# Designs tried in a protein design run: peptides against a protein of PDB entry 3V4O. Part 106

Target 1, 234 residues: chain A of PDB entry 3V4O
Amino acid sequence: DQPLAKDKVALLIGNMNYREHPKLKAPLVDVYELTNLLRQLDFKVVSLLDLTEYEMRNAVDEFLLLLDKGVYGLLYYAGHGYENFGNSFMVPVDAPNPYRSENCLCVQNILKLMQEKETGLNVFLLDMCRKRNDYDDTIPILDALKVTANIVFGYATCQGAEAFEIQHSGLANGIFMKFLKDRLLEDKKITVLLDEVAEDMGKCHLTKGKQALEIRSSLSEKRALTDPIQGTEY

## One batch from the design tools (peptide; made by RFdiffusion4, then SolubleMPNN)

Design b2_p18_6_s4 (from b2_p18_6, 7 letters changed)
Fold by OpenDDE base, seed 3:
Structure b2_p18_6_s4 (fold): chain B 234 residues (1-234), chain A 18 residues (1-18)
Amino acid sequence: as target 1 above (234 residues)
Amino acid sequence: ELSNVSEDGKLQSFDPVL
C-alpha cells in the first residue's frame, strides 16, 4: 500500500528584486509554474515574491504552523543564496551588501523545526547558488537533527557552484525549473523523480559543465508528491 | 506559456557577485 500524507503544504518563495544585489528574473515564472503544478498535486500552496527578511521569517513561521504529524512539507526557494559549512542560506531582498547569516534564513534550521512537527516528508528545492560567502565568518552550531528518514534536498546546483537562468528580454524559467516542471506530476518516489530531472539537465547542451542537480536524501519510504491525502477519496 | 522563449545559450548566474 502506498504511503499517505496527512496533508500537503508548500511554501514557495521567489526573490528577484534585491535592493543591494543583482536582480533576477526566473523566480517569477518558476514560482508561478510550480504553484500550479503543486496545486494539481493537492498541495496547499503559499507563494510569495520579493520577501524582506521579516516577511520571510513570518512566512516560514506560518508555514510551520500548518505542519503536523504525517504532513508533507515542501519548501521551494529561488533567489540569491549561499552555503557555508553545509548550511544553506536564503537571502531576503532587503539583505545588505555584503549579507551575513544573521540577515538570512538558514534552511537547516527550518528543517529542524519541521522535524519537531513529526512531518511525513520534508522536501527542500533550492534554486540558488551554493558558493561560500567569504564575508560571513560565522560558524553555525546547529542542534543535532533527528533521524527521521524523511528528508529530501534538491539543490539546483552542486556545492560551491552557481545556479543559472536563461538570459532573455522576456520571462523564462531557471534551469532547474525548466526540467523539474516536466516531471513533477509523475507518480514516482521523489528521489527517483529528481534523479530523472538530473539526467534531463545533464543532457542539455546549455547546462553541460555549468549546472548539475544535486540530490541529498534520507528517505526510507517510497514517498511521492502524488501520494494521496489521508481521508480523501481519489 | 511564459517560459516558452528562445534559448540561444546565454545563461545568467544567480551569483550576487559580492
Scores: peptide ipSAE 0.257, ipTM 0.697, DockQ to the pose 0.333
Fold by OpenDDE base, seed 2:
Structure b2_p18_6_s4 (fold): chain B 234 residues (1-234), chain A 18 residues (1-18)
Amino acid sequence: as target 1 above (234 residues)
Amino acid sequence: ELSNVSEDGKLQSFDPVL
């Protein structure tokens, strides 16, 4: 009765060397750490750094081609971002200053496309700020989502809040990944796993009152990142 | 673990406006 994945595919994007915005440091290490962990979980992982708008769109397109019925899809993003009216926007490294939605990738649009693939699980891990972009006055008109009951969002921070990296002697790590990595390999329902990460993050004195993990899910099955791939033997 | 750092560092926001 254990859930099975038809396949497991992850796209990891870390943007740090922005042309017109402050540079970040954490995405490099965070993408690396997550890549190693997801590979241990038998994910097919594509990890990319410092993507332009064109490259990001192409990466997402290629990612979607790997998705199909019953496939677990995971999208991780670390970089600049914003949230307007409940829609999350990932900012490419070549985005102008200021940027608007037309310069960015909307996560909810990606979700819509993933739903069309009849995936078994859709996980979004978004390590970015969720503040409103006042320079973007566009109200997104998105197609209606299907009721698939297989969606999990792990936001590194709460709505309207900031995500942070911690810097030590030239090294930097995202606060979200700092705690996520310790639990990611646990055989638990993904929402339960993230809830435990949220509690761990809540004990960090540096980010208390500044950054808190938000879990938004519609997941009716006990799906875990550790779920075996169909046809594999353990 | 590369990302296993002490909690004694300084924070940097991902907010491009800061």
Scores: peptide ipSAE 0.248, ipTM 0.687, DockQ to the pose 0.295
Fold by OpenDDE base, seed 1:
Structure b2_p18_6_s4 (fold): chain B 234 residues (1-234), chain A 18 residues (1-18)
Amino acid sequence: as target 1 above (234 residues)
Amino acid sequence: ELSNVSEDGKLQSFDPVL
């Protein structure tokens, strides 16, 4: 009754060096730290930095090719972003100022494509702002999602709120990764793990009242990032 | 204990307009 993954695949994207937007610092370290942790969990990890729209779309396409029935898929993004009408948009480094949805990657569209692969688990960890983009009045027409009961969103911040990085003498980490890294290796249902991360974040006086983790899930099974890969011995 | 860790760094928003 221990859940098994057919395989475990992760795509990590960190965008920092925007052409037309403020530079970020945390994504570099955050992607690095998460990469190391996920590899310890036997994920096949592709980590990429500073992707253009074209490169991001290609990376997502390649990621989707690695997904199949029973595969655990994890997408992590750190960078600029926004949320309109419940849809999350990741901003490529070459996005114009202002940007619109056609310049960005919609996470829910990626989720739809992941569902078509009959994955065992779909995890999105989004370390970006979730504020409304007032320059984008487009109401996206998205395909209806299937009822797969295997979806987990970890939003680094609340709807309509900002995500932050902490800077110390030029070094920076995202608040989300600061706490996520301490628990990521725990053998717990992913939603339970994220809930504990949320509690840890809530104890941080620096971000209290400014940033809080939001978990959105439809996960009917006790799936963990520590779940073994089918056919392997640990 | 994470709750006892002092945080004296500065915050930078990921908001592209800041």
Scores: peptide ipSAE 0.260, ipTM 0.699, DockQ to the pose 0.307
Fold by OpenDDE base, seed 5:
Structure b2_p18_6_s4 (fold): chain B 234 residues (1-234), chain A 18 residues (1-18)
Amino acid sequence: as target 1 above (234 residues)
Amino acid sequence: ELSNVSEDGKLQSFDPVL
C-alpha cells in the first residue's frame, strides 16, 4: 500500500551572482549537496546556477514538460526573493533594482501549472526571504488552484521574515539546507520530515528569533521523497 | 568533498536590501 511515483523530477535553482543586488554564497553549496541527495533518491535532477529571467522561465517550462500524472515534482530555489499577499517570487540574477513581479517568477503560478499535469506530489523548498516588496504594489490575480491535496511548501523562514547564510571564508550552507540535508534521505512522510528539520533548526541559537522553518501543506496521503518509482526494482 | 562549517559566525540575509 506504499505510494508509488510514476517518476521523480527535481529542478534546483541557485542564484548568487546578482547584477543589481548583493551577491550570495550559500546557493552554490546548497544546490550541489541537494543534487547529490536527490539523485540518491532516484530523482531526475536538473541543477542550475545564476539564471536570468529568460533562463529561469525556460528551465521551469522544461521542468513542467517532464511532469505528468503521478510524477513527483520538486522545485528548490535558493536566492533572493520576496512574498506579496501570500505569493512567493523568485528573483533572477538580471532582475533590476528594484524588481517587480513582472521581473520575477511566481511560485504559485508554477504550482498551478504543476496541478494541470496531475502530479502525484508537489514539493516546494524555498530558501529565500519572505519579506514584503514595497516597490511592488501589484496585487496578483492568480487562477484558482485545484484541490489536489498533494502540495507541500517548505519555507526556509516564516512569513515576513528573512533567510540567512553563515558568512565564512570558505563555502557554507544556508541555514535551511544545513539542517535539511541531514534528514532528506529518511523514509518519512515529507511533512513529518520537514517538521523534524524545523525542530533541528529551532535548536540553533544563532537563528533563534531570526529564522524559523514554516511548513505549509495540503497532503492527504503518506507521500515521501523515498517513495519508489513505479516499475523499478529495489 | 564538503565539510561542515561552524555555527559560529555572522549571518548574511538573503534580503537584497540588507
Scores: peptide ipSAE 0.225, ipTM 0.684, DockQ to the pose 0.355

Design b2_p18_7_s1 (from b2_p18_7, 5 letters changed)
Fold by OpenDDE base, seed 4:
Structure b2_p18_7_s1 (fold): chain B 234 residues (1-234), chain A 18 residues (1-18)
Amino acid sequence: as target 1 above (234 residues)
Amino acid sequence: SEEEELKEEYGKEGLTPM
């Protein structure tokens, strides 16, 4: 039978105007385009730009309030980030230089909270660098996750690697969004969709040896972003 | 192609780490 979502909710964060770090450009366009695509997929989309630590934490809290049993939750982040010991950290625009885990939002902590909501699907699309932050010596001890088999991570780049945006006079996408947007509306299992995006990125000579999509998933059901909302006509 | 478009519009030097 066709999987159904109780509801579909997305939080999109694009951080560009960092105070103590290099400014970015792509998150503006990436968040805009992804917003429009997800709305076509009947997601309730909250899109935010240039969030401070306080604002990011509040946005995540509000996002979590919209999640419930069977709800599809999607978190997209474009901005500076790092990965220490398999934990992904999103960097707020007011983060100090150097930043530490205490200044950032841990994606795996958000995942834990999403699991507590008994969501139908948890999707993380992380368009950020995944290099280790050598200024953060904190070894995170994560609580054991529940076995929910409904988790998908789409990383714009490989572990320990950089994600790239295109610097041009005009508005341009980051590399991840450039390929993601072409397939996002396809009625496919989300892991299959992302695998096709990975293949498309892999054909591009600009990113060969620099950036490759990584998919990390535990998804036992054929869940798609196109899955209809329960109780709606389709 | 998407690759040709990216090469023509931005070139390799147009990529900046995020």
Scores: peptide ipSAE 0.242, ipTM 0.688, DockQ to the pose 0.316
Fold by OpenDDE base, seed 2:
Structure b2_p18_7_s1 (fold): chain B 234 residues (1-234), chain A 18 residues (1-18)
Amino acid sequence: as target 1 above (234 residues)
Amino acid sequence: SEEEELKEEYGKEGLTPM
């Protein structure tokens, strides 16, 4: 039996124009391309660029309001980030230098809130660096996640590694998005799809030994981004 | 090859960390 989504909702955040940190370029194009693809997959897509901490928190709150039982939720983030003790932090454009966890959004906290909504699928696509932030010694006490078996993380890079963007002729793409976009519309279990993206990235000599996709999942069902929305008779 | 095109188009110097 093909899984059905009650609805499909995506929040895409691309942070580029940092105030106190190096500017990025790729998130602009990457968010645009991903928006178009997810719309073809019948996602309700909210795409936002250059969010302050306040705006990011509000965007996440509004995203969570659209989630409910059986809804597919996808969060994409492109920008600066870090990982401390297995927790991923998205950096707002107004974050101080150095930034700390109090200035950033913890992805695992968002996941917890998504789980409370009893979503059908939770997908995180994190196009950010995963280096330790040595300026933040905060050990986040995360509440235990529920065993929902509907979680997929696509990390653009390995733990402790950097994600990269390619700049050419004034356009830039993230390495992750470059390969993700070619497969995103495929009718495959999301973990299988991401595994194929990982293989494609692994063939790229530019990123060998620099960036590799990491898939972290607890997904007990054959859920795909192509899964139809309940009540849409195709 | 797509890989050669990528190398020609972006070179090793075209990669910047995010």
Scores: peptide ipSAE 0.254, ipTM 0.674, DockQ to the pose 0.270; fails the geometry check
Fold by OpenDDE base, seed 5:
Structure b2_p18_7_s1 (fold): chain B 234 residues (1-234), chain A 18 residues (1-18)
Amino acid sequence: as target 1 above (234 residues)
Amino acid sequence: SEEEELKEEYGKEGLTPM
């Protein structure tokens, strides 16, 4: 049986013009290209660039309001970030230097809130570094997640590693998006699709030993980004 | 190939951590 989505909603955030951190370039084109692809997949897409902490929190809150039972939710982030104790933190453009967890958005907290909406699928695509932030000693006490078996993380890099962009050319993709965009429209289980992206990245000599895609999933059903929306007649 | 394109256009030096 073909899985159906009640609706499909995506929030794309690209942070590049940091106040107190190195500026990035790739998030601009990456968000743009991903927006166009997700729209072809009938996602309702909200795409935002250069968000402050307040704006990021508001964007996430508004995104959560669009989620409901059986809705597919996708969060994409490109920007500075870090990972402490298995928790991913997205860094707003107005974050201080050094930043701490209180200045950032915790992805796992967003996941918890998405689970409360009884979503059909939760996809996180995180194009950020995953190095430990040594200036943040906070051990986050996260609320227990529910067992929903509908979660997929695509990390642009492996644990403790960096994600890379190409800065010397104007409108060039980050490494993750460069490979992701070629597969994103394929009618495949999302974990299978990401595994193929991982293989494509692994063949590239530029990224060998430098950046590798990590897939973390608990997905008990064959869910794809191509799954039709319930009640849509094609 | 995609790899050759990346090498020719950007090289390894063009990659910057995010």
Scores: peptide ipSAE 0.243, ipTM 0.680, DockQ to the pose 0.307
Fold by OpenDDE base, seed 1:
Structure b2_p18_7_s1 (fold): chain B 234 residues (1-234), chain A 18 residues (1-18)
Amino acid sequence: as target 1 above (234 residues)
Amino acid sequence: SEEEELKEEYGKEGLTPM
């Protein structure tokens, strides 16, 4: 049987104009292109750029309000970030230097809240560095996640590694989006799709030994971004 | 190829950490 989504909702955040950190360029183009692709997949897409901590928290709250039982939720983030003890932290544009967990949004906390909505699929696409933040010794006490078997993480880089953007030639994609965009519309299980993206990225000599896509998933069903929305005629 | 395009357009020095 073809899996169905009750609805499909995406929140895309691109942070580039940091106040106290190096400015980025890729998030602008990456958010734009991903927005267009996800709309072709019948996602309701909210795309936001250069969010403060307050604005990011509000955006996540509003996103969560759109989630319900059987809804596909996708969160994309491009910007500065870090990973401490397996927890991913998205850095707002107004984050202090150094930033700490209290200044950032924890992706795993968002996942917990998505699980409470009984979503059909939870996809996180994180285009950020995954290095440890040595200025943050806080170990987040996270509640145990539910066993929902509907979770997919696509990390632009490996654990403990950096993600890269391209600084030349004006408006250009980050490395992750450069390869993701070529396959995103394919009718494949999302983990299979991301695996193919990983292979494509792995062929690029520019990023060999520097950046590789990591997929972390617990997905028991053949869920695809192309899955039809329930009650829609196709 | 995508690799050749990236090399031509950006080169290795065009990659900066995020």
Scores: peptide ipSAE 0.237, ipTM 0.698, DockQ to the pose 0.284

Design b2_p18_7_s2 (from b2_p18_7, 5 letters changed)
Fold by OpenDDE base, seed 4:
Structure b2_p18_7_s2 (fold): chain B 234 residues (1-234), chain A 18 residues (1-18)
Amino acid sequence: as target 1 above (234 residues)
Amino acid sequence: SEEEKLTEEYSKEGLTPM
């Protein structure tokens, strides 16, 4: 039977105008494009740009309030980030230089909180670098996750690697979004969709050997972003 | 810095690290 979502909610964060770090360009367009696509998929989308630590934490809290049993939750982040010991950290625009985990939002902690909501699907699309932050020696001890089999991570790049943006015709896009946007509306299991995006990205001569999509998933059901909302006509 | 050098090199190739 066709999987159904109780509701579909997305939080999109694009951080560009960093105070103490290099400014980015792609998140503006990427968040805009993804917003429009997800709205076509009947997601309730909250899109935010240039968030401070305080604002990011509040946005995540508000996002979590919209999640409930069977709800599809999608978190997209474009900006500076790092990965230490398998934990992904999103960097707020007011983060100090150097930043540490205490200044950033841990994606795996957000996942833990999403699991407590008994969501139908948890999707993380992380368009950020995944290099280790050598200025942060903290070894995070995460609580054990529940076995929910409804988790998908789409990383714009491989572990320990960088994600890139490309400027074309006066606009900048992340390489990940450049390929993701072409397939996002397809009625496919989200992991299959991302695998196809990975193949498309792999054909790009600019990023060969520099950036490759990584999919990390535990998804036991054929869940798609196109799945209809329960109680709606489709 | 080495990071700045790398960024500059990629920029010349039409890419900018995020």
Scores: peptide ipSAE 0.265, ipTM 0.622, DockQ to the pose 0.634
Fold by OpenDDE base, seed 5:
Structure b2_p18_7_s2 (fold): chain B 234 residues (1-234), chain A 18 residues (1-18)
Amino acid sequence: as target 1 above (234 residues)
Amino acid sequence: SEEEKLTEEYSKEGLTPM
């Protein structure tokens, strides 16, 4: 039986022009290319660049309003970030130096809110560093997650490691997007698709030992980004 | 090859942490 989505909605955020942190380049082209690919997959895509904390929170709130029972939700983020105690934090462009969790958006909190919408699939693609932020000693107490078995995380790098981009050349993809874009349109279970991306990254001598994709999933059904929207006639 | 292209694109001199 072919799984169906009620709808498919994606929020793509690329932060590059930081005020108090090193500027990035890859998020611009990465968001653009991913937008085009997701539109081919019939996602409703909102793509935003260089968001302040306020703008990021607003974008997430608006994204959540588009989610409902059976909707596929995808959040992509490219920018500065960190991971403390298994929690991922996306850094707004106006974040102070150093930043703390109160200045950032916690991905796991967004996941909790997505679960409340009874979504059909929750996909997070996080193209950010996952190093510990030593300036943030806060131990977040997160709300308990529900057991929905519809969650997929694709981390551009492994725990405690860095993600990389090319800054000294023209517009080019970050390492994660370079490999992801080649597979994204394949009709495969999303975890299988990401596993193949991980293998592609692993075969490249430039990324081997430097950046490795991590997949974290609880997905009990064969869900793919290619799954058709219910009621859509082709 | 694709590997050669990647090598040229992702030169170590141009790689920066995000």
Scores: peptide ipSAE 0.243, ipTM 0.679, DockQ to the pose 0.303
Fold by OpenDDE base, seed 2:
Structure b2_p18_7_s2 (fold): chain B 234 residues (1-234), chain A 18 residues (1-18)
Amino acid sequence: as target 1 above (234 residues)
Amino acid sequence: SEEEKLTEEYSKEGLTPM
């Protein structure tokens, strides 16, 4: 039995033009490419670039309003980030230097809110560094997540590691997106798809020992991004 | 090979951490 989505909604955020941090280049192209691919998969896609903290919070809030029971939710983020105590933080373009958790958006908090919507699938694609932020000693007290068994994290890099972008001929792509885009349209369980992306990334000699895809999932069903929307007979 | 081209492209292009 092929799983069905009630709807498919994606929020893509690419932060590049940081005020107090190094500028990035890859998120522009990566968000664009991913937008086009997800639209081919019948996702409703909201793509935003260079968001302030306020704008990011609003974008997430609006995204959450589109989620409901059985909806597939996908959050993609490309930009600066960090990971403290297993919590991922997305850094807005107006974040101070140094930034702290209070200036950033916690992905696990977003996941909690997505779970409350009783979504059919929650996918996070995080193209950011996962180094510890030593300037932030805050231990986030996260509420316990529900056991929904519908969660997939694709981290562009391993815990404590950096994610990289490649610049070619004035265009830049993240390493993660470079390989993800080649497989994203495949009709496979999302964890299987990401595993294949991980293998493809592993063949890249430049990133060996520097960046590797990490898949973290609790997915009890064969859910794919290609799953049809309920009421659409394909 | 496509892999060699990719490697060459990557070698000419410095990896920048995100």
Scores: peptide ipSAE 0.267, ipTM 0.661, DockQ to the pose 0.265; fails the geometry check
Fold by OpenDDE base, seed 1:
Structure b2_p18_7_s2 (fold): chain B 234 residues (1-234), chain A 18 residues (1-18)
Amino acid sequence: as target 1 above (234 residues)
Amino acid sequence: SEEEKLTEEYSKEGLTPM
């Protein structure tokens, strides 16, 4: 039986013009490219750039309002970030230097809230560094996650590693997006698709030993981004 | 090879951490 989505909703955030941190370039193009691809997949896409902490929190709240039982939710983030104790933190453009967890958005907290919506699929694509933030010794107390078996994380890089952007032909892209965009439209289980992206990325000699895609998933069903929306013709 | 081509493209302006 073909899996069906009740709806498909994506929030894409690209932060590049940081106030107190190095500016990035890739998020602009990466968000644009991913937006176009996800729209081809019949996602309702909200794409936002250069969000403050307040704006990011509001965007996530609004995104969550669009989620419901059986809805596919996808969160993409490109920007500065860090990972402490397995928790991923997205850094707003107005974050202080140094930033701490209270200044950032915890992805795992968002996941918890998505689970409460009884979504059909939760996909996180995180194009950010995953180094530990030595200036933040806070261990977030996170509530236990539910066993929903519908979660996929695509990390642009490995634990403790950096993600990179390149400039080519006058445009900057993240390494992750460079390879993701070539396969995103394929009708494959999302974890299989990401695994193929990982293999493609692995062929890049410049990133060997520096950046590799990590997939973390608990997905018991053959869910794909290409899955049709219930009640639509396909 | 395509791999070599991609490597060459990425090397033109270097990699910068995000």
Scores: peptide ipSAE 0.248, ipTM 0.688, DockQ to the pose 0.267

